Peptides against a protein of PDB entry 4PAS. Designs and how they scored, part 22

Target 1, 39 residues: chain A of PDB entry 4PAS
Amino acid sequence: SVNQASTSRLEGLQSENHRLRMKITELDKDLEEVTMQLQ
Target 2, 39 residues: chain A of PDB entry 4PAS as posed
Amino acid sequence: SVNQASTSRLEGLQSENHHLRMKITELDKDLEEVTMQLQ

## One batch from the design tools (peptide; made by RFdiffusion4, then SolubleMPNN)

Design b1_p15_2_s4 (from b1_p15_2, 7 letters changed)
Fold by OpenDDE base, seed 1:
Formats: structure tokens, C-alpha cells, sequence
Structure b1_p15_2_s4 (fold): chain B 39 residues (1-39), chain A 15 residues (1-15)
């Protein structure tokens, strides 16, 4: 149904949003570690 | 670079 398609799209966008946030956090940690090693 | 990838991901998050 149209509602099922909309719900599935929302769930996909929510999962991708979560994935992106986790990758941002991971890269921020990596950059912090490199920065500490260079100081 | 990690910085460039971070900026790319932030851009994707805001789209």
C-alpha cells in the first residue's frame, strides 16, 4: 500500500541517518586520536 | 582525508 511504502521509506531514512551519525562520531574520534598523537 | 569524509557525511546528513 501507499502507507506501507511511505513507512518503509521513513524507516530506511532513519536507519541511514543513524548510520551517518555513527560514522561522524567514529571519524571525530579518529581525528582526535591523530591530533593527540601529533601534539 | 578523514576531515573531507567527515564533511561529506555531515552534508549528507543535512540533505
Amino acid sequence: as target 1 above (39 residues)
Amino acid sequence: SPRAKLEELRKELEE
Scores: peptide ipSAE 0.027, ipTM 0.550, DockQ to the pose 0.578
Fold by OpenDDE base, seed 5:
Structure b1_p15_2_s4 (fold): chain B 39 residues (1-39), chain A 15 residues (1-15)
Amino acid sequence: as target 1 above (39 residues)
Amino acid sequence: SPRAKLEELRKELEE
């Protein structure tokens, strides 16, 4: 159904959003570490 | 670079 497809898409987008946020957090940490090493 | 990858991911997040 249209509702099932919309719900499945939303769940997929939510999981991908979470994945991307986790990677952003990881890279922010890596950049902070590099910044500290350069100081 | 970590910076370039970070910017890519932020762009993907905003789309």
Scores: peptide ipSAE 0.027, ipTM 0.551, DockQ to the pose 0.528
Fold by OpenDDE base, seed 2:
Formats: sequence, structure tokens, C-alpha cells
Structure b1_p15_2_s4 (fold): chain B 39 residues (1-39), chain A 15 residues (1-15)
Amino acid sequence: as target 1 above (39 residues)
Amino acid sequence: SPRAKLEELRKELEE
């Protein structure tokens, strides 16, 4: 159904959004570590 | 680079 398709799409987007946010946080930490090592 | 990858991911968030 239209509702089921919309729900499945939303769940997919939410999971991908979470994955991307976690990866961004990881890279922010890595950049902080590199920056600290250069100081 | 990590910085380039970070910018890429931030861009992907805007989808």
C-alpha cells in the first residue's frame, strides 16, 4: 500500500541518516586527534 | 582526506 511504501522509505531514510551522522562523528573525532597531534 | 570525506558526508546528509 501507499502507506506501507511511505513507512518503509521513511525507515530507510532514518537508518541511513543515523549511519551518516555516526560516520560524521567518527571523522570529527579523527580530525580532532590529528589536529591535537599537530599542536 | 578525512576532511574531504567529512564534507562529502555532510553533503550527503542534505540529500
Scores: peptide ipSAE 0.028, ipTM 0.550, DockQ to the pose 0.538
Fold by OpenDDE base, seed 4:
Structure b1_p15_2_s4 (fold): chain B 39 residues (1-39), chain A 15 residues (1-15)
Amino acid sequence: as target 1 above (39 residues)
Amino acid sequence: SPRAKLEELRKELEE
């Protein structure tokens, strides 16, 4: 159904959004560590 | 670079 397709798309976008946020947090931490090492 | 990848991911998050 249209509702099922919309729900599946939303769930996919939510999971991808979560993945991206976690990767951003990881890279921010890595950059902080590199910055500290260069000081 | 990690910085370039971070910026790419932020762009993808906003799309």
Scores: peptide ipSAE 0.027, ipTM 0.551, DockQ to the pose 0.553

Design b1_p15_3_s1
Fold by OpenDDE base, seed 2:
Structure b1_p15_3_s1 (fold): chain B 39 residues (1-39), chain A 15 residues (1-15)
Amino acid sequence: as target 1 above (39 residues)
Amino acid sequence: LQERLRQLEAEKQAL
């Protein structure tokens, strides 16, 4: 149904948003470690 | 260290 397609799209966007937030946090940590080693 | 920085920049562009 249109409602099922909308729900599945929202769940996909929520999971991708979570993935992207976790990847940003990982990259920020790795950048901090590299920056500290360059000081 | 410079290569590690380049890798992190490439991963950032792949988001």
Scores: peptide ipSAE 0.155, ipTM 0.719, DockQ to the pose 0.605
Fold by OpenDDE base, seed 1:
Structure b1_p15_3_s1 (fold): chain B 39 residues (1-39), chain A 15 residues (1-15)
Amino acid sequence: as target 1 above (39 residues)
Amino acid sequence: LQERLRQLEAEKQAL
């Protein structure tokens, strides 16, 4: 049970980390586009 | 465009 709770917590953190990385990549692209339009 | 840039920067910092 302790190992299962720890693995489920790790999987949740890994999925959230992936989501956040994808969102950062999207925002960096949008920032690049806006920056190019301001030049 | 400058306001859109500021909004995107704020969204990035809130992650």
Scores: peptide ipSAE 0.153, ipTM 0.725, DockQ to the pose 0.840
Fold by OpenDDE base, seed 5:
Structure b1_p15_3_s1 (fold): chain B 39 residues (1-39), chain A 15 residues (1-15)
Amino acid sequence: as target 1 above (39 residues)
Amino acid sequence: LQERLRQLEAEKQAL
């Protein structure tokens, strides 16, 4: 149904949003480690 | 290390 397609799209977008947030956190940690090594 | 920093910054902007 149109509702099932809309809910499945929302769940996909929520999962991608979570993935992107986790990747930003990982990169911020890696940036901190490199910054500390440059000091 | 400076090149690694630049690579991580570029990866962050490509998300």
Scores: peptide ipSAE 0.154, ipTM 0.724, DockQ to the pose 0.867
Fold by OpenDDE base, seed 3:
Structure b1_p15_3_s1 (fold): chain B 39 residues (1-39), chain A 15 residues (1-15)
Amino acid sequence: as target 1 above (39 residues)
Amino acid sequence: LQERLRQLEAEKQAL
């Protein structure tokens, strides 16, 4: 149904949003480590 | 260190 397609798309966008947030947190940590090594 | 920074910048552009 149209509702099932909309729900499946929302779940896909929510999972991708979570993946991107986790990747940002990882990159921020790695940038902090590089910054400390440059001091 | 410069190579590690370049890798992190490339990963940021691939988001």
Scores: peptide ipSAE 0.152, ipTM 0.719, DockQ to the pose 0.594

Design b1_p15_3_s2
Fold by OpenDDE base, seed 5:
Parts: C-alpha cells; structure tokens; sequence
Structure b1_p15_3_s2 (fold): chain B 39 residues (1-39), chain A 15 residues (1-15)
C-alpha cells in the first residue's frame, strides 16, 4: 500500500540518519586525536 | 598529521 511504501522509506531515512550521526561522532573523535597530536 | 586532519575535515563536509 502507499502507507507501507511511506513507512519503509521513513525507516530507511531513520537508519541512514543514525548511521550518519555515528560517522560524525567518529570523525569528531579522530579530529580531536589529530588536533591533540599537533599541539 | 596535517594531511590527515585535512582528509578528515573533507570527509566531514561530505556527510
């Protein structure tokens, strides 16, 4: 149904949003470590 | 280290 397609799209967007947030957190940690090594 | 900092900053801007 149109509702099932909309729900599956929302779940896909929610999982991708979570993945992107985790990747930002990883990169911020790696940037902090590199910045500490440059001081 | 400076090159790695730049690579990580460029990766962050692609998200």
Amino acid sequence: as target 1 above (39 residues)
Amino acid sequence: LEKKLQELQEEKQKL
Scores: peptide ipSAE 0.072, ipTM 0.659, DockQ to the pose 0.874
Fold by OpenDDE base, seed 3:
Structure b1_p15_3_s2 (fold): chain B 39 residues (1-39), chain A 15 residues (1-15)
Amino acid sequence: as target 1 above (39 residues)
Amino acid sequence: LEKKLQELQEEKQKL
């Protein structure tokens, strides 16, 4: 149904948003470690 | 180290 297609699209966008947030957190940690080595 | 900092900053800006 139209409602099922809209729900599955929202769940896909929520899963991708979570993946991107986890990758930002990983990169922020790697940037902190490199910044500490440059001080 | 400076090259690795630049690579990580460029990767962060693509997200």
Scores: peptide ipSAE 0.075, ipTM 0.660, DockQ to the pose 0.852
Fold by OpenDDE base, seed 1:
Structure b1_p15_3_s2 (fold): chain B 39 residues (1-39), chain A 15 residues (1-15)
Amino acid sequence: as target 1 above (39 residues)
Amino acid sequence: LEKKLQELQEEKQKL
């Protein structure tokens, strides 16, 4: 149904948003570590 | 180190 396709798309966007947030947190930590090594 | 900092900054800007 159109509703089921919309729900599955929202779940996909929510999972991708979570993945991207986790990747930003990882990169922020890696940037902090590299910045500390450059000081 | 500087090259790795740049690579991580460029990766962050693609998210």
Scores: peptide ipSAE 0.076, ipTM 0.663, DockQ to the pose 0.889
Fold by OpenDDE base, seed 4:
Structure b1_p15_3_s2 (fold): chain B 39 residues (1-39), chain A 15 residues (1-15)
Amino acid sequence: as target 1 above (39 residues)
Amino acid sequence: LEKKLQELQEEKQKL
């Protein structure tokens, strides 16, 4: 149904948003480690 | 180290 397609799209966007947030957190940690090594 | 910092900053700006 239209509702099932909308729900599956929202779940896809939520999973991608979570993936992107985890990648930002990883990069922020890697940036902190490199910044600490440059001090 | 400076090159790696730049690479990580460029990767962060693509998200």
Scores: peptide ipSAE 0.074, ipTM 0.662, DockQ to the pose 0.833

Design b1_p15_3_s3
Fold by OpenDDE base, seed 4:
Structure b1_p15_3_s3 (fold): chain B 39 residues (1-39), chain A 15 residues (1-15)
Amino acid sequence: as target 1 above (39 residues)
Amino acid sequence: LQEKLEQLQKEKQEL
């Protein structure tokens, strides 16, 4: 149904948004660790 | 370490 397609699209966008937020947090930590090692 | 920093900065900019 139109509602099922909209729900599945929202769940996909929420999952991708969560993945991207987790990846940004990981990269910010890795950048901090490498920056600290270069000082 | 510098090459790894540049790689991580690039990966961050691609998100």
Scores: peptide ipSAE 0.144, ipTM 0.713, DockQ to the pose 0.864
Fold by OpenDDE base, seed 2:
Parts: C-alpha cells; structure tokens; sequence
Structure b1_p15_3_s3 (fold): chain B 39 residues (1-39), chain A 15 residues (1-15)
C-alpha cells in the first residue's frame, strides 16, 4: 500500500540518518586526536 | 599528521 511504501521509506531514512550521525561522531573523534597531536 | 587532517576534513565534507 501507499502507507507501507511511505513507512519503509521512513525506516530507510531513519537508518541512514543514524549511520551518518555515527560516522560524524567517529570523524570528529579522529579530528580531535589528530588536532591534539599537532599541538 | 597534516595530510591525515586534510583527509579526515575531506571525508567529513563528503557526508
């Protein structure tokens, strides 16, 4: 149904949003570590 | 270290 397709799309977007947030957190940590080593 | 910083900054811009 249109509602099922909309729900599955929302779940996909929520999963991708979570993945992107985790990757940003990892990169921010790696950037902090490299920045600290350059001081 | 400078090259690694530039690589991580580039990877952050690709998100």
Amino acid sequence: as target 1 above (39 residues)
Amino acid sequence: LQEKLEQLQKEKQEL
Scores: peptide ipSAE 0.142, ipTM 0.710, DockQ to the pose 0.833
Fold by OpenDDE base, seed 3:
Structure b1_p15_3_s3 (fold): chain B 39 residues (1-39), chain A 15 residues (1-15)
Amino acid sequence: as target 1 above (39 residues)
Amino acid sequence: LQEKLEQLQKEKQEL
């Protein structure tokens, strides 16, 4: 149904948003480690 | 180390 297609699209966008947030957290840690080595 | 910092900053800006 139209409602099922809209729900599946929202779940896909929520999963991708979570993946991107986890990747930002990983990169922030790597940036902190490199910044500490440059001090 | 400076080149690695610039690479990580670029990767963060592309997300």
Scores: peptide ipSAE 0.138, ipTM 0.708, DockQ to the pose 0.869
Fold by OpenDDE base, seed 5:
Structure b1_p15_3_s3 (fold): chain B 39 residues (1-39), chain A 15 residues (1-15)
Amino acid sequence: as target 1 above (39 residues)
Amino acid sequence: LQEKLEQLQKEKQEL
């Protein structure tokens, strides 16, 4: 149904949003570590 | 280390 297609799209967007947030957190940690090593 | 910093900054901007 149109509702099922909309729900599956929302679940895909929610999972991708979570993945991107986790990747930003990882990169911020790696940036902090490299910055500390350059001081 | 400087090259690694620039790489991580670029990867962050591409998200």
Scores: peptide ipSAE 0.139, ipTM 0.711, DockQ to the pose 0.872

Design b1_p15_3_s4
Fold by OpenDDE base, seed 2:
Structure b1_p15_3_s4 (fold): chain B 39 residues (1-39), chain A 15 residues (1-15)
Amino acid sequence: as target 1 above (39 residues)
Amino acid sequence: LRERLEQLRQEKQEL
């Protein structure tokens, strides 16, 4: 029970961390495009 | 463009 709850919490945090990393990569690309248009 | 750059920077700080 305790180990299963800890594992499910870790899997949730890993999936959210992956989502956030993908969103940061998208925003960095959008920032690069806007920065290039301002040069 | 400058306003859009600032919006994207703010969105990045909220993550």
Scores: peptide ipSAE 0.216, ipTM 0.762, DockQ to the pose 0.852
Fold by OpenDDE base, seed 3:
Structure b1_p15_3_s4 (fold): chain B 39 residues (1-39), chain A 15 residues (1-15)
Amino acid sequence: as target 1 above (39 residues)
Amino acid sequence: LRERLEQLRQEKQEL
């Protein structure tokens, strides 16, 4: 149904948003480590 | 180290 297609699209966007947030957190940690080694 | 810092900044900008 139209409602099922809208729900599945929202779940896909929520999972991708979570994946991107986790990758940003990983990169911020790696940036902090490299910055500390350059001081 | 400086090259690795620039690589990580570029990877963050592509997300």
Scores: peptide ipSAE 0.221, ipTM 0.765, DockQ to the pose 0.848
Fold by OpenDDE base, seed 5:
Structure b1_p15_3_s4 (fold): chain B 39 residues (1-39), chain A 15 residues (1-15)
Amino acid sequence: as target 1 above (39 residues)
Amino acid sequence: LRERLEQLRQEKQEL
């Protein structure tokens, strides 16, 4: 149904948003490590 | 190290 297609799209966008947030957290940790090595 | 810092900043801007 149109509702099932809309819910599956929302779930896909929510999972991608979570993935992107986890990747930002990983990059912020890597940036902190590189910054500590430059001090 | 400076090149790695710039790479990580670029990867963060592409997200």
Scores: peptide ipSAE 0.225, ipTM 0.766, DockQ to the pose 0.893
Fold by OpenDDE base, seed 1:
Structure b1_p15_3_s4 (fold): chain B 39 residues (1-39), chain A 15 residues (1-15)
Amino acid sequence: as target 1 above (39 residues)
Amino acid sequence: LRERLEQLRQEKQEL
């Protein structure tokens, strides 16, 4: 149904958004570590 | 270290 397709798309976007947020947090930590090592 | 910092900034911009 249109509702099932919309729900599955939303779940996919929510999982990808979570993955991207986790990757940003990891990169921010790695950037902080490298920045501290350059000081 | 400087090259690694630039790589991480590029990876962050691609997300």
Scores: peptide ipSAE 0.221, ipTM 0.764, DockQ to the pose 0.875

Design b1_p15_4_s1 (from b1_p15_4, 5 letters changed)
Fold by OpenDDE base, seed 4:
Parts: structure tokens; C-alpha cells; sequence
Structure b1_p15_4_s1 (fold): chain B 39 residues (1-39), chain A 15 residues (1-15)
């Protein structure tokens, strides 16, 4: 149904949003570790 | 220390 397709699309976007947030947190940590090594 | 810094810079560039 249209509602099932909309729900599956929302779940896909939520999963991708979570993946991107985890990647940002990883990059922020790696940047902090590089910054600490340059001090 | 230098090799570890180089590795982390490579990881940051692989976005």
C-alpha cells in the first residue's frame, strides 16, 4: 500500500541518518586524536 | 608517533 511504501522509505531514511551520525562521531574522534598528537 | 599521525590523516581523507 502507499502507507507501507511511505513507512519503508521513512525507515530507510532513519537508518541512513543513524549511519551518517555515527560517521560524524567517528570523524570528530579521529580529529580530536590528530589534534592531541599535534600538541 | 609520525606513522600513527599519517595513518589517522589517511583515515580522515577517506570520507
Amino acid sequence: as target 1 above (39 residues)
Amino acid sequence: RLQELEKKLEELLQQ
Scores: peptide ipSAE 0.030, ipTM 0.509, DockQ to the pose 0.075
Fold by OpenDDE base, seed 1:
Structure b1_p15_4_s1 (fold): chain B 39 residues (1-39), chain A 15 residues (1-15)
Amino acid sequence: as target 1 above (39 residues)
Amino acid sequence: RLQELEKKLEELLQQ
């Protein structure tokens, strides 16, 4: 039980970390494109 | 071009 709850929490944090890294990469690209359009 | 910039700024603000 405790180990399963800890594993499921770790998997949830790993998936959220992946989602956030993908969102940072998207925002960096969109910021670059906005920057190029303002030049 | 302005509408495309506005759309991208809105996408950046929708974090």
Scores: peptide ipSAE 0.030, ipTM 0.506, DockQ to the pose 0.077
Fold by OpenDDE base, seed 5:
Structure b1_p15_4_s1 (fold): chain B 39 residues (1-39), chain A 15 residues (1-15)
Amino acid sequence: as target 1 above (39 residues)
Amino acid sequence: RLQELEKKLEELLQQ
């Protein structure tokens, strides 16, 4: 149904949003560690 | 030390 397609798309977007937030947190930590290493 | 920085910069650039 249209509702099932919309819910499956929302679940996919929520999963991708979570993945991207985790990747941003990883990159921020790696940048902090590089910065600490250049001090 | 230098090799550890190079590795982290490579990991950041892969995104």
Scores: peptide ipSAE 0.030, ipTM 0.505, DockQ to the pose 0.077
Fold by OpenDDE base, seed 2:
Structure b1_p15_4_s1 (fold): chain B 39 residues (1-39), chain A 15 residues (1-15)
Amino acid sequence: as target 1 above (39 residues)
Amino acid sequence: RLQELEKKLEELLQQ
């Protein structure tokens, strides 16, 4: 039980960390494209 | 072009 709860919490934090990194990469690309369009 | 920039700015603000 305690080990399973700790593993499930770690997997949840890893999936959220991956989601947030993908969103940062998307926003960086969209900012680059807006910057190129304003030049 | 202006409408495409406005749409991208709206997408960036929807974090």
Scores: peptide ipSAE 0.029, ipTM 0.496, DockQ to the pose 0.077

Design b1_p15_4_s2 (from b1_p15_4, 5 letters changed)
Fold by OpenDDE base, seed 2:
Structure b1_p15_4_s2 (fold): chain B 39 residues (1-39), chain A 15 residues (1-15)
Amino acid sequence: as target 1 above (39 residues)
Amino acid sequence: ELQEKEKKLEELKQL
């Protein structure tokens, strides 16, 4: 149904948004580690 | 390790 396709698209966008937020948090931590090790 | 820092720095540039 149109509703099922819209729900599956929203769930896909929510899962990708979560993945990208986790990647940002990982990269922020890696940047902090590199910054501390260059001081 | 220097190589591990270089790898992390390259990952940060790609986002």
Scores: peptide ipSAE 0.045, ipTM 0.495, DockQ to the pose 0.089
Fold by OpenDDE base, seed 1:
Structure b1_p15_4_s2 (fold): chain B 39 residues (1-39), chain A 15 residues (1-15)
Amino acid sequence: as target 1 above (39 residues)
Amino acid sequence: ELQEKEKKLEELKQL
């Protein structure tokens, strides 16, 4: 149904948004560690 | 470690 397709699309976008937020947190940590090692 | 820094820099370039 149109509702099932919309729900599956929203769940896909929510999982990708979570993945990207985790990746940003990892990159922020890696950037901090590199910055501390250049000081 | 130099290799660990190079790995982190490559990860940062891939976004």
Scores: peptide ipSAE 0.046, ipTM 0.497, DockQ to the pose 0.081
Fold by OpenDDE base, seed 4:
Structure b1_p15_4_s2 (fold): chain B 39 residues (1-39), chain A 15 residues (1-15)
Amino acid sequence: as target 1 above (39 residues)
Amino acid sequence: ELQEKEKKLEELKQL
């Protein structure tokens, strides 16, 4: 149904948003570690 | 570890 397609699209966008937030947090930590090693 | 960090830093430069 149209509702099932909209729900599956929302779940896909929510999972991708979560993946991207986890990747940003990982990269921020990696940048902090490199910054600390350069001091 | 170092090579994995270098790869992640290169990914940061492409954003």
Scores: peptide ipSAE 0.037, ipTM 0.505, DockQ to the pose 0.098
Fold by OpenDDE base, seed 3:
Structure b1_p15_4_s2 (fold): chain B 39 residues (1-39), chain A 15 residues (1-15)
Amino acid sequence: as target 1 above (39 residues)
Amino acid sequence: ELQEKEKKLEELKQL
């Protein structure tokens, strides 16, 4: 149904948003380590 | 040590 297609799209966008937030946290940690090693 | 820093800097550029 149209409602099932809309819910599956929202679940896909929520999963991708979570993946991107985890990648930002990883990159923030890598940037902190590089910054600490340049001081 | 230097090669690991270069790898992390390249990962940061590919965002």
Scores: peptide ipSAE 0.045, ipTM 0.492, DockQ to the pose 0.083

Design b1_p15_5_s1
Fold by OpenDDE base, seed 5:
Structure b1_p15_5_s1 (fold): chain B 39 residues (1-39), chain A 15 residues (1-15)
Amino acid sequence: as target 1 above (39 residues)
Amino acid sequence: LLQEKQQLEQQLQQL
């Protein structure tokens, strides 16, 4: 029970970490496109 | 393109 709850929490944190990394990469791309249009 | 330019500029500063 305790180990299963800890594993499920880790999987949730890993999935959220991946989602946040993908969002950072998208925002970095959008920022590059805007920066190139302003130069 | 901007990120590639910045990476090349950093490499040139290390020479």
Scores: peptide ipSAE 0.035, ipTM 0.458, DockQ to the pose 0.039
Fold by OpenDDE base, seed 1:
Structure b1_p15_5_s1 (fold): chain B 39 residues (1-39), chain A 15 residues (1-15)
Amino acid sequence: as target 1 above (39 residues)
Amino acid sequence: LLQEKQQLEQQLQQL
């Protein structure tokens, strides 16, 4: 049970880390588009 | 696209 709870928590943290990385990549793209429009 | 343009501009300045 302790190992299962630790694994489930790690999987949750890995999925959230992936979600946040995808959001950073989206924001970096949006920032590039805005930067190109201001030049 | 901006980063790629900047990289191409740097390459052009080396010619």
Scores: peptide ipSAE 0.033, ipTM 0.447, DockQ to the pose 0.028
Fold by OpenDDE base, seed 4:
Order: C-alpha cells, then sequence, then structure tokens
Structure b1_p15_5_s1 (fold): chain B 39 residues (1-39), chain A 15 residues (1-15)
C-alpha cells in the first residue's frame, strides 16, 4: 500500500539519519584529537 | 579536553 511504502521510506531515512549522526560524532572526536596534537 | 572544557563552561553558565 502507499502507507507501507511511506513507512518503509521513513524507516530508511531514520536509519540513514542515525548512521550520519554517528559519523559526525566520530569525525568530531577525530578533529578534537588532531586539534590537541597540533597545540 | 575541548569537549570537557565546553561541558564545564555550560555548567558554569547555569550557576
Amino acid sequence: as target 1 above (39 residues)
Amino acid sequence: LLQEKQQLEQQLQQL
């Protein structure tokens, strides 16, 4: 149904949003470590 | 260390 396709699309976007948030947190940590090594 | 400093600065602004 249109509702099932919309729900599956939302779940896919939610999982991708979570993945991207985890990558941002990892990159923020790596940037902090590099910044501390350059000071 | 930078994240810890930012957390301490936020705590200080709440006092």
Scores: peptide ipSAE 0.034, ipTM 0.454, DockQ to the pose 0.040
Fold by OpenDDE base, seed 3:
Structure b1_p15_5_s1 (fold): chain B 39 residues (1-39), chain A 15 residues (1-15)
Amino acid sequence: as target 1 above (39 residues)
Amino acid sequence: LLQEKQQLEQQLQQL
């Protein structure tokens, strides 16, 4: 149904949003580590 | 640690 397709699309977007947020948090930590090593 | 250092430096500037 149109509703099932919309729900599956939302779940996919939520999963991708979570993945991207985790990747930002990882990169922020890596940047902090590199910044501390350069000081 | 960097964020904590920056927070402490900001607190020292307020004294």
Scores: peptide ipSAE 0.034, ipTM 0.453, DockQ to the pose 0.030

Design b1_p15_5_s2
Fold by OpenDDE base, seed 2:
Structure b1_p15_5_s2 (fold): chain B 39 residues (1-39), chain A 15 residues (1-15)
Amino acid sequence: as target 1 above (39 residues)
Amino acid sequence: LKEEKEELLKKLESL
């Protein structure tokens, strides 16, 4: 149904949003580690 | 110093 397609799309966008937030947090940590080693 | 530089480059390449 149109509702099932809309809910499945929302769940996909929510999972991708979570994945991207986790990748940003990982990159921020890696940049912090590089910054500490350059000091 | 040379090894430390190489470690930093590997971290940058993994981003």
Scores: peptide ipSAE 0.038, ipTM 0.503, DockQ to the pose 0.046
Fold by OpenDDE base, seed 4:
Formats: structure tokens, C-alpha cells, sequence
Structure b1_p15_5_s2 (fold): chain B 39 residues (1-39), chain A 15 residues (1-15)
């Protein structure tokens, strides 16, 4: 039970970390495109 | 140019 709870928490943190990295990449791309259009 | 500016503003507001 303790190992299962720790594993489920780690999987949740890994999925959230992935989601946040994808959002950062999206925002970086959006910022680059806006920057290119303002030049 | 005016429409392009409005598109850029919407993009900035979505960040």
C-alpha cells in the first residue's frame, strides 16, 4: 500500500511535469511567432 | 496592418 501510494504520486507528478513542459514549449513558440511578426 | 495588430494582441492576451 505505501509503495503503491508513492508510485501513484510519482506518476501524477511525472504526468504534470510533462504537461507543464508541453505548455512551456507552446508558449515559447507563441512568443517566437509574435516576436517575428513585430520585427 | 490593423487586423494583424488585433490578431497579435489576441495572441498576447492568450499567453
Amino acid sequence: as target 1 above (39 residues)
Amino acid sequence: LKEEKEELLKKLESL
Scores: peptide ipSAE 0.036, ipTM 0.508, DockQ to the pose 0.046
Fold by OpenDDE base, seed 5:
Formats: sequence, structure tokens, C-alpha cells
Structure b1_p15_5_s2 (fold): chain B 39 residues (1-39), chain A 15 residues (1-15)
Amino acid sequence: as target 1 above (39 residues)
Amino acid sequence: LKEEKEELLKKLESL
């Protein structure tokens, strides 16, 4: 049970880490596009 | 120019 709870927590943290990295990449692209349009 | 400004504002609001 302790190993299963630790594994499920790690999988949750890995999925959230991936989601946050994808959102950062999206925001960086949106900021680049806005910056290009303001120049 | 007015429409372009409104499009930029919508992009900023989507962040």
C-alpha cells in the first residue's frame, strides 16, 4: 500500500509537471506573437 | 488599426 500510494503520487506529479510545461510553452509563443505585432 | 488593437487585447485577455 505505501509503494502504491507513492507511485500514484509520482504519476500525478509527472502529469501535472507535463501540463505546466505545455502551458509555459503556449504562453511563450503567445508573448512572442504579441511582441512581434507591437513592433 | 482599431480592429487590430481589439485583436491584440483579446490575445492578452486569453493569457
Scores: peptide ipSAE 0.037, ipTM 0.496, DockQ to the pose 0.045
Fold by OpenDDE base, seed 3:
Structure b1_p15_5_s2 (fold): chain B 39 residues (1-39), chain A 15 residues (1-15)
Amino acid sequence: as target 1 above (39 residues)
Amino acid sequence: LKEEKEELLKKLESL
């Protein structure tokens, strides 16, 4: 149904949003560690 | 210092 297709698309976007947030947090940590080593 | 610089460059390339 149209509702099932909309729900499946929303779940896909929610999972991708979570993945991207985890990658940003990883990159922020890696940049902090590089910054500490350059000081 | 040269080795430390090379380690930092490898870390930057892995991002």
Scores: peptide ipSAE 0.036, ipTM 0.500, DockQ to the pose 0.045

Design b1_p15_5_s3
Fold by OpenDDE base, seed 5:
Structure b1_p15_5_s3 (fold): chain B 39 residues (1-39), chain A 15 residues (1-15)
Amino acid sequence: as target 1 above (39 residues)
Amino acid sequence: LEKEKKELEEQLKKL
């Protein structure tokens, strides 16, 4: 149904949004560690 | 780490 296609797309976008937020947090930590090693 | 970074940045500003 149109509703099933819309819900499956929303679930896919929610899972990708979560993955991207976790990756930003990892990169922010890695950047902090590199910055500390250069001081 | 961010707390330790902030402490080091404050020490560097005093030199």
Scores: peptide ipSAE 0.024, ipTM 0.382, DockQ to the pose 0.027
Fold by OpenDDE base, seed 1:
Structure b1_p15_5_s3 (fold): chain B 39 residues (1-39), chain A 15 residues (1-15)
Amino acid sequence: as target 1 above (39 residues)
Amino acid sequence: LEKEKKELEEQLKKL
């Protein structure tokens, strides 16, 4: 149904949003480690 | 830094 397609699209966008947030957190950690090694 | 990071992560979760 149109509602099922809309729900599946929302779930896909929510999972991708979560993945991107986790990737930002990983890069922020890697940047902190590099910054600490340069001090 | 870890405290500030946790504050930013919590702000990001609210968006």
Scores: peptide ipSAE 0.023, ipTM 0.410, DockQ to the pose 0.116
Fold by OpenDDE base, seed 4:
Structure b1_p15_5_s3 (fold): chain B 39 residues (1-39), chain A 15 residues (1-15)
Amino acid sequence: as target 1 above (39 residues)
Amino acid sequence: LEKEKKELEEQLKKL
């Protein structure tokens, strides 16, 4: 069904959005640690 | 940790 394909695509985009947000949070933490080591 | 460091530095400047 077109609706099932649209729902599955939305779930895929939501999971990728969550993964990217977690990666941004990790990089922000790594940047804080590097900044503290340079002070 | 940087937030706690800044809070401690501000406390030390008031002494």
Scores: peptide ipSAE 0.026, ipTM 0.318, DockQ to the pose 0.022
Fold by OpenDDE base, seed 3:
Structure b1_p15_5_s3 (fold): chain B 39 residues (1-39), chain A 15 residues (1-15)
Amino acid sequence: as target 1 above (39 residues)
Amino acid sequence: LEKEKKELEEQLKKL
């Protein structure tokens, strides 16, 4: 149904949003480690 | 260190 397609799309977007937030947290950590090595 | 830095930045923003 149109409702099932809309709910599955929302779940896909929520999963991708979570993946991107985890990748930002990893890059923030890598940037901290590089910054500490330059001090 | 980044968690402690963010906590300090939030405290400074409230002053």
Scores: peptide ipSAE 0.031, ipTM 0.341, DockQ to the pose 0.047

